Peptides against a protein of PDB entry 6D0Y. Designs and how they scored, part 4

Target 1, 225 residues: chain A of PDB entry 6D0Y
Amino acid sequence: ETEDHLESLICKVGEKSACSLESNLEGLAGVLEADLPNYKSKILRLLCTVARLLPEKLTIYTTLVGLLNARNYNFGGEFVEAMIRQLKESLKANNYNEAVYLVRFLSDLVNCHVIAAPSMVAMFENFVSVTQEEDVPQVRRDWYVYAFLSSLPWVGKELYEKKDAEMDRIFANTESYLKRRQKTHVPMLQVWTADKPHPQEEYLDCLWAQIQKLKKDRWQERHIL

## One batch from the design tools (peptide; made by RFdiffusion4, then SolubleMPNN)

Design b2_p28_2_s2
Fold by OpenDDE base, seed 2:
Structure b2_p28_2_s2 (fold): chain B 225 residues (1-225), chain A 28 residues (1-28)
Amino acid sequence: as target 1 above (225 residues)
Amino acid sequence: PIPVLPDAQKAAAAAAKEALLARLPDVL
């Protein structure tokens, strides 16, 4: 069935091929565009699925969506809307791991000219504004800061190039929050050594330090320790 | 540690993205 074929094409893109990834992505975008009249809903669902479940191919699929958006702006919009809905659903379900990945995916869509930088800045402003909410669990505030910070490797460069003042404000608010929050330890963001245990830095403070380093290094990930 | 994009993606997908999309305008 054609639907199964589309699924195969979408799922396998970026895998070993005789052609360049660029060529494969362009080709796949063309195939999907051509099939939108008949299979839009299926294609939309497939793209949302792989965007959610295949984190190892994040930039591949964001690029694909970027190409599709360039060909069919309405479809790109529908995709973003679907992803935002999925993000909201994940948050509602307390699936914060999925949610943070979706934020990263959306972040990289800025680089793919699918989401405007101001829109992403606004999203991050909304995230960091949660730190100012009263009578909410700190875990909520912490997560939104985490989601923001952990997405910056994908979009920080672009956002600072286009919205530096707004980003600086977000950073200032983030820093202020980090200074006043209660400290906790999360192993996944702590240094683990098999040797002598050392005092572990608080996970958000650690992430903050990493992001500050990344920012200092002009958002080049190669310089992250 | 901060999540870093996989090296394989950076080497191929990021380059493809830049090559394909650099000429396209930003969308709102």
Scores: peptide ipSAE 0.149, ipTM 0.719, DockQ to the pose 0.047
Fold by OpenDDE base, seed 4:
Structure b2_p28_2_s2 (fold): chain B 225 residues (1-225), chain A 28 residues (1-28)
Amino acid sequence: as target 1 above (225 residues)
Amino acid sequence: PIPVLPDAQKAAAAAAKEALLARLPDVL
């Protein structure tokens, strides 16, 4: 059926083909746009699903969403809303791995002109503000800091270019928190493995150092350890 | 350390983004 076809197209985008990725993305965006009148909800669900389940295609799908947003602004907004809802659901379910990935996905949507830089800054301000709440467990506070910091490779450059003062404030607050927090290893925060782990350094301190270096190096991802 | 896409995939995706994002309006 048509829905199955759409699912196939969405799931397979970015895979090896006779056409360029650009061509495939443009083509798919066109197909999806044309089908929005009939299958908007399905397309929305599919995009949310692949956004959650296929992290290896993050940039592909954020770009696709960007293209769709350009074609249909309302759809882009609806997609973001759906992703935010999913983020909230993931957090409520203590699915921190999914949640952080969603934050990262949303972060890259800033680069795709789907989410405005100020909105992302506001989100990160909200995240870091959790560190100021006394009734929140440190593990939760740590997660929000992690979610913020671990998303900066995708969006830090853009945010500092547009909202440097606000970002500096967030960084200052983050640094302040990191200095005063209890140093505890929280395995659940370690979403990935590294070729060169830093077992002697506390997890968030290590991440903080890496992000500070990344910032210093003008947000060139190649500098991430 | 933060995971990154394989070099080939990352390069392709980045190139696609660069090319396509030039057509995208800023959304505020």
Scores: peptide ipSAE 0.052, ipTM 0.597, DockQ to the pose 0.036; fails the geometry check
Fold by OpenDDE base, seed 1:
Structure b2_p28_2_s2 (fold): chain B 225 residues (1-225), chain A 28 residues (1-28)
Amino acid sequence: as target 1 above (225 residues)
Amino acid sequence: PIPVLPDAQKAAAAAAKEALLARLPDVL
């Protein structure tokens, strides 16, 4: 395959086809594997690009990477390393929207047998440890908690099945932080009914409540968070 | 730290292919 053709195949996967998505993904993984000897760097770059720029196709590309990793384990490792580098660059550039998406992407890679559960737990431990940093803006602490909590819909079940004690510790630390942090009060988050202001729940408290419910429901997602 | 899949799980990676295909209808 030419480089241009590979780009087209990777970008268009998941679009309407006469074949099932499963068949298309398996076929694409086979094509990419066959072309790795000649186009490894290009394929790696393309996968990193679509993983970053096409959030609507998150599960498509995590699955593709999982299939490719099953065929070529070394390439899977190189991809993860590239994604970690990209995450670090996003954080360095203060691109927090991209960064949180990358964390979710990495989280779903645990389900795809690309990242080990203990490694993801370690990442989340590092995130929540930021809440213990002194002389930093609360916005920084809040973001890392948000990144952790907002990724749990993708990986919470797997992590609790394999690392329940460690996850409980992270949850306890998170809860402790949420209790002691200053809540944000924004007038625009108030709903007015019959001339009575009704403030919405603070966004992290709201997310925490949703995750706690998800945990109680044994990580069976019934609601869009 | 960089997330890694242990070498001991490399053999299980092949089995992951079938598992991934089985889960696709539920996650997409």
Scores: peptide ipSAE 0.085, ipTM 0.674, DockQ to the pose 0.023
Fold by OpenDDE base, seed 5:
Structure b2_p28_2_s2 (fold): chain B 225 residues (1-225), chain A 28 residues (1-28)
Amino acid sequence: as target 1 above (225 residues)
Amino acid sequence: PIPVLPDAQKAAAAAAKEALLARLPDVL
């Protein structure tokens, strides 16, 4: 495959096709695997790009990466490293919208057997630990809490199945922070909607309530009455 | 009532993912 062809294949996966999505993903994984010897860096860059720019296809691309990782563990590791680097770059550039998509992507990679549950727990521990730093602006502390909480719809079930005690500790620390923080609305955190999810509650408090209910509902998403 | 969290990013390929994940090995 040519580099241009690879780009087209990666960007268009999940679009309307005569074949099933499963077949397309398996086929693409095979094509990409075969071309890794010649185009590894390009493929890494492309996958990282679509991971951060096409959140509507998140589960498609995490599944693809999961398939690739199963075929080539070295590539899977390199991809995760690239994603972590990109996350750091996004945060450094204050691109919170991109950063949260990357965190959600990494979260869903746990479900795809690319990232171990303990590693994701450690990442979230690191995120929530920022709330304990005195020299960090609240907006940054809030973002890390948001990134953690807003990623749980993708990975909360798996993490509680594997690391319930550690997750409970993270939740306790999160709750403690939410109780003591200044209540403000931060528009830059609204990476998935233009409107507040609940007009009667502060933004992060609302998210917290939703996640608590989600947890109570065994991580099955439903409307809360 | 509190609306469900946005699921647009999760909705894509849910069924396909489940089927494919069943064939993937666990990572340690």
Scores: peptide ipSAE 0.090, ipTM 0.641, DockQ to the pose 0.039; fails the geometry check

Design b2_p28_4_s4 (from b2_p28_4, 10 letters changed)
Fold by OpenDDE base, seed 1:
Structure b2_p28_4_s4 (fold): chain B 225 residues (1-225), chain A 28 residues (1-28)
Amino acid sequence: as target 1 above (225 residues)
Amino acid sequence: EEEEEEEEEEEERRQQILDLEAKLNALP
């Protein structure tokens, strides 16, 4: 069936082609849009799956979703809902690597005009609020801070342009947490893995310093690299 | 007539997919 070809097209987009990436994405968006009336659920599942399997194509797929959202607003909303469900599932399964990737993906969707800035701010507020919970292990608190900070290179500029006061509050809460958290004497060799969601203490402090510098430099891309 | 219209729409859809596939497979 022609539907079997859609998966291949979605997977292949962004690879070397005689045509421009923009042209290919527009073409793919057109094909997918035409199939939405009959195959919406399948297309949603395919996009969610491929986006997770090919993290190196994050910006390609966020752009594609942006194009689809512009054509069909309802589809864009349903896609975001599906990704949020997946985020919740990954958190429940303690798949922290997948979860942080999904947060970055959602962050870039703000730049693609799929997610509103206030919604992303609310998500980050929720993440940082975990640091105030007494019944949550520090390793979990650390992860939420990591997920927030590590996503800011993707969306920090946009959020500060639209919600600077709210972002400053989140930053203040984050700084307060980082100062008061217990020092962990876990060997530096513990890699951040799905089953070991404990960033090195030095890593969080380093990341915080990097983000502070990025903020000071007005979130210019040259400072993200 | 309705069946013919459905067949034409399906053929157009197939052609669109094939055209895109050709574009994605075309190397510089």
Scores: peptide ipSAE 0.257, ipTM 0.758, DockQ to the pose 0.902
Fold by OpenDDE base, seed 5:
Structure b2_p28_4_s4 (fold): chain B 225 residues (1-225), chain A 28 residues (1-28)
Amino acid sequence: as target 1 above (225 residues)
Amino acid sequence: EEEEEEEEEEEERRQQILDLEAKLNALP
């Protein structure tokens, strides 16, 4: 009975409330913390499921996990492991949209002090290293670059503050790949359908340009009024 | 005594959940 209530609370947090989001998250973290001794596995599963189902609440759930990790340092690690497992499963299932979302989610967990910056750098190094593999289709290489670049808005600032040299190396490798890759003019209209994770050539180049600009602007988002 | 303490803890937990539900459901 209490378990059904927890799912509802997790799903509803971040919606319009008379209370601040921060207050609600702290309250929820307190409730969940109290249940961790007995229901840790269930809470982990619930959070993982809800986070995947509600991508619009990414920052809400990363913050929640951050709060829980601060209260219980083991919880964050187990949660990250669960999300990484999901990422691997999504990749195996060719669910590239879910996979990229999970990478973004993990990226934002760095800001929430759940994942260490060096660990995220290592992940991105692994992603970009795929571009150097000879027996890998370009579509796969493009996806890993896309996953990396598309996650930088969430974590680029933190990673450059802590691991600037390593990040510059990743950027150089990315740039090199983007210059040498074959540009297949696939018309823009192919929405990222689950079947062909071909980031449109123009999209990767555009994304690269955007990220370069963001980097130049010291990762400060200019609100285009 | 241990059973009574466990029951009290469960009641407190239940109340915390109810309080949070009330907060989340309260419309501005």
Scores: peptide ipSAE 0.260, ipTM 0.761, DockQ to the pose 0.897
Fold by OpenDDE base, seed 3:
Structure b2_p28_4_s4 (fold): chain B 225 residues (1-225), chain A 28 residues (1-28)
Amino acid sequence: as target 1 above (225 residues)
Amino acid sequence: EEEEEEEEEEEERRQQILDLEAKLNALP
């Protein structure tokens, strides 16, 4: 009975309440922490599942994981490892929508002090390095650039504050790639399906322009991208 | 005595969950 209640609490957190979101998250983190000695694996699986199921609550669950990580560092590490494994599985299965969401989730975990900034920079370096690989389809190269750029609204400020030189190098490489890539006319109506990692050419160029503006504005978002 | 302490801890845990549920369900 108690375990069923935990699932309900995790799913409901962030809904309208008389209490602040921060207070509710702190309370939930306390309850979950108390159960970790006996139910760590179950709680870990539950959080991973709910975080993937409810993408609209991304920042709620990253914050919750941040609170749990502060209380139990090992749990935070295991959670990150689980999410990275899921990212690799999604990429292998060509589930690019799930994969890009997971990259954004991991990016926001940097803000929650769960993932170190250098580790995220290294991940983005690896993504952009795909653009330099020979015999890789352009659609794959475009996706990795998209995954990088689309995650910067969540973590760009933090990464530039701590790793500005490395980030500038990644940006230079990205810009160089975008200038030299071939433009393929794909109909605008192709909904990003799991099977077609086709960032529309126009979208990638538009996204680049938006990110450049965001960078110029010192990562101060006025509008949700 | 150890069994009674474990039962008390479990009851406290259950009460904490119920209190949190009440807070989450409380509408402004």
Scores: peptide ipSAE 0.252, ipTM 0.754, DockQ to the pose 0.908
Fold by OpenDDE base, seed 2:
Structure b2_p28_4_s4 (fold): chain B 225 residues (1-225), chain A 28 residues (1-28)
Amino acid sequence: as target 1 above (225 residues)
Amino acid sequence: EEEEEEEEEEEERRQQILDLEAKLNALP
């Protein structure tokens, strides 16, 4: 019975209420923390599930995890591990939309001080390194570049503030890849965004241009990508 | 005494959940 209530609370947080969002998140974090000794695995699973189910509440749940991590560092680590595992599973299942969402989620966890900036940089380095692999299909290489670039609105500022040299290297490698890749239309690339389908050639180049502009504007977004 | 303390802790936990539910359900 109490467990059902926790799920309800997690799902409802961030909805319109008489109390502030911050207050509700603190309250929920307190409740969840108190239950961790007995129900850690369940709470972990619930948070992972709800975070994936409600992508519109991404920042709410990253903030919640940030609060929990501040209270219980081990839980925060386990949560990140669970999300990374889910990312790997999504990639294996060719669920690229879920995968890119998870990368964005992880990116925002950097802002919530759950993931260290160097760790996120390392992840992006790994993503961009796939572009150097000749045995990997271009569609997959393109996806990793897309996942990287499309996540920068959430974390680019923080990463450049702390790891500018490493980020510049990643950017250089990305630019090099974009220039040398074959610009053939792959229908799969059109499915990556729910928005207007773009030809593969135009989409990544357009995204690159947008990110370059964002970087030039010191990562101040005027529009959500 | 230990059972009473456990019951009190459980009741406090339940009350915290109920209080939070009330907060989340309270519309402005």
Scores: peptide ipSAE 0.256, ipTM 0.757, DockQ to the pose 0.903

Design b2_p28_5_s1
Fold by OpenDDE base, seed 5:
Structure b2_p28_5_s1 (fold): chain B 225 residues (1-225), chain A 28 residues (1-28)
Amino acid sequence: as target 1 above (225 residues)
Amino acid sequence: EEERKKREEEETMAALEAAAAAAAAARA
């Protein structure tokens, strides 16, 4: 059946081939586009499924969706809407690991021209605005900051190139929150270095430092041998 | 408390959906 064949093609894209990955993705996008009139619902479901369940292929499937979006803009929109619905469901189910991954996936869709940079900025503004909520658990505020920061490796460059002023504001708000939040790590615990000791940082402070470094490096990750 | 948290989450997700809709419009 054609549907079974599509599932196989979608799941196996990016595996060893005589052709380049880009060529294979372009080919698959063409096949999927051609079958949308008959199998749109199935294809949509399949793409959402692999996007969610195969995190090792994040960039492969964001690229595929980007190519497909260029061919069929309406379908691209439906895909994004489906992913947002899944994000909502994940949060309702307290599946925060899936939720943060979905945010990261959506972030990379900006690079693939599926989601506009201003829209992603707006989403992150909404995330960081949670830090201003009163009488809520800190874990809630922390998660949204984590979701924001942990997505920046995939989209920070693009957002700063197009919305630097807005991003600076979000960063300022984030920094302010991180300074005033309660820390769970032991302040007296320090790692000693040759130059000076530094406090052992908890996960958000550590992530913040990494993102600041990444930003300083113009969003290019350095490999230190 | 739980109800409040649920409400706040729903509001946040509604905002995200609005942003997604805007993204779709921008892709036109």
Scores: peptide ipSAE 0.046, ipTM 0.687, DockQ to the pose 0.017; fails the geometry check
Fold by OpenDDE base, seed 3:
Structure b2_p28_5_s1 (fold): chain B 225 residues (1-225), chain A 28 residues (1-28)
Amino acid sequence: as target 1 above (225 residues)
Amino acid sequence: EEERKKREEEETMAALEAAAAAAAAARA
């Protein structure tokens, strides 16, 4: 395979085909594995790029990396390291939208057996520990809580199955922070229902409530039709 | 072989934890 051809294969995976998505991904993983001796660096860069720039294909590329990791464990590790480096760069550049997306991507890699559950728990422990930092802007503390909570739809079930005690501790710390944090005191949008008007809930409190319900529902997400 | 694999996994986990800590400590 040429470098250009590899780029095409990686970018176009998941498009309409006569074969199942999983079959196509398995095939692509085989092709990439065979080309790693000659094109490892290029393949690594390509996968990192599409992982970041094609959010609509999140599960496609996490699955692909999972398949490739099963074939070449070392490459899987290098990919994860590259993604973490990118996360750090995004944070340093104040690109918080990219950063939170990367956290979600890493979260789904746990489901694909690329990242071990204990490692993800450790990451979230570090995120929530930011809430204990003093003499820092609250927006920093809030963001790491947001990044943690907003990633749980992708990995909460797996983490609680593997590390329930540790997750409970993280939840307790999160709840404690949310109770004591400063909240805005400016007019908010009002949500009107047929029976009762009420002010819009603060965004982190709202997210917390949603995650608590998701947890209660055994991490089965409800879909709005 | 299995022992070797387990050691490699532990090393990888340690590296990830260190990276996670560094990411959390990053300031803009």
Scores: peptide ipSAE 0.038, ipTM 0.661, DockQ to the pose 0.015
Fold by OpenDDE base, seed 1:
Structure b2_p28_5_s1 (fold): chain B 225 residues (1-225), chain A 28 residues (1-28)
Amino acid sequence: as target 1 above (225 residues)
Amino acid sequence: EEERKKREEEETMAALEAAAAAAAAARA
């Protein structure tokens, strides 16, 4: 395979095909595995790029990486390391949207058996520990809580199945923080038809409530959050 | 082979944990 051909294959995976997506991914994984000896760096870069820039294909590429990881564990590790580096860079660049997406991507890699559950728990422990930092802006603390909570729809089930005690501790710390943080004043939407203004929950409080419900429902999603 | 796999997994886990800690420490 030429480098250009590899790029095309990786970028176009998931497009309309007569074959199932799963079949196509298996095929692509085989092709990529065969070319790793010659094009490992290129393939790694390509996968990192599409993972970052094509969020609509998140599950496609996490699945693909999962398949590759099963074939070549070392490559899977290198990919994870690259994604972590990118996460660090995003944080340094104050690109919070990319950063949170990367956390979600990494979270879904747990489902694909690329990242172990304990590792993800450790990551979230580190995130929530930011809430205990002194002399830092609340926006920093809020973001890490947001990153944690917003990733749970993808990985909460697996983490509680494997590390329930640790997750409970993280939840307790999160709840404690949410109770003591200052809520951002958001102008209430004027509902002209309502007799009483409906109190709009702050975004983190709202997310927390959604996650609590999801947890109560045993992580079975009934709606898109 | 199983031991090798386990070792590799542990090493990957350790690396990820360290990286996660570093990421959390990054300015935000």
Scores: peptide ipSAE 0.032, ipTM 0.640, DockQ to the pose 0.016
Fold by OpenDDE base, seed 4:
Structure b2_p28_5_s1 (fold): chain B 225 residues (1-225), chain A 28 residues (1-28)
Amino acid sequence: as target 1 above (225 residues)
Amino acid sequence: EEERKKREEEETMAALEAAAAAAAAARA
């Protein structure tokens, strides 16, 4: 495979095909594995790039990486390391939108057996521990809580199945922080959903409520308007 | 082979934990 061809294959995976997505991903994983001896660096860079820049294909690329990781753990590890480095760089650059997406991406990698559940729990423990930092802007504390909570739709089920006690601790710490943090005053507004009025909430409180509901529903996504 | 994979996974896990800690500690 040429580098250009590999780029095309990686970028176009998941597009309409006569074959199933799973089949296409398996095929691509095989191709990429075979080409690692010659194009490892290029493949790694390409995967990191598309993983970072194509959020609409998050599950496609996490799955692909999962398949590659199963074939070559070394490569999978290098990919994870690269993504973590990118996360660190994003945080340093105050690119919080990219950073939170990367956390979500890493979270979904748990489902793809690229990242172990305990490792992700450890990451979230570290995130939530930021809430205990002194003399830091609340926005920093809020962001890490947001990064944690907003990633749970992708990985909450897996983490609670395997590390429920630790997750409960993280949740307790999160709840405690949310209760004591300062909140922006918001006018009393109501959002109507499914003919039920919902009070306007601060974004983290709202997210917390959503996650609590998701947890209560055993991490099954519900259809809402 | 399974043992090798296990070791690689453990190493990856350890690296991830360390990196995650570093990421969380990073100042913005």
Scores: peptide ipSAE 0.034, ipTM 0.646, DockQ to the pose 0.016

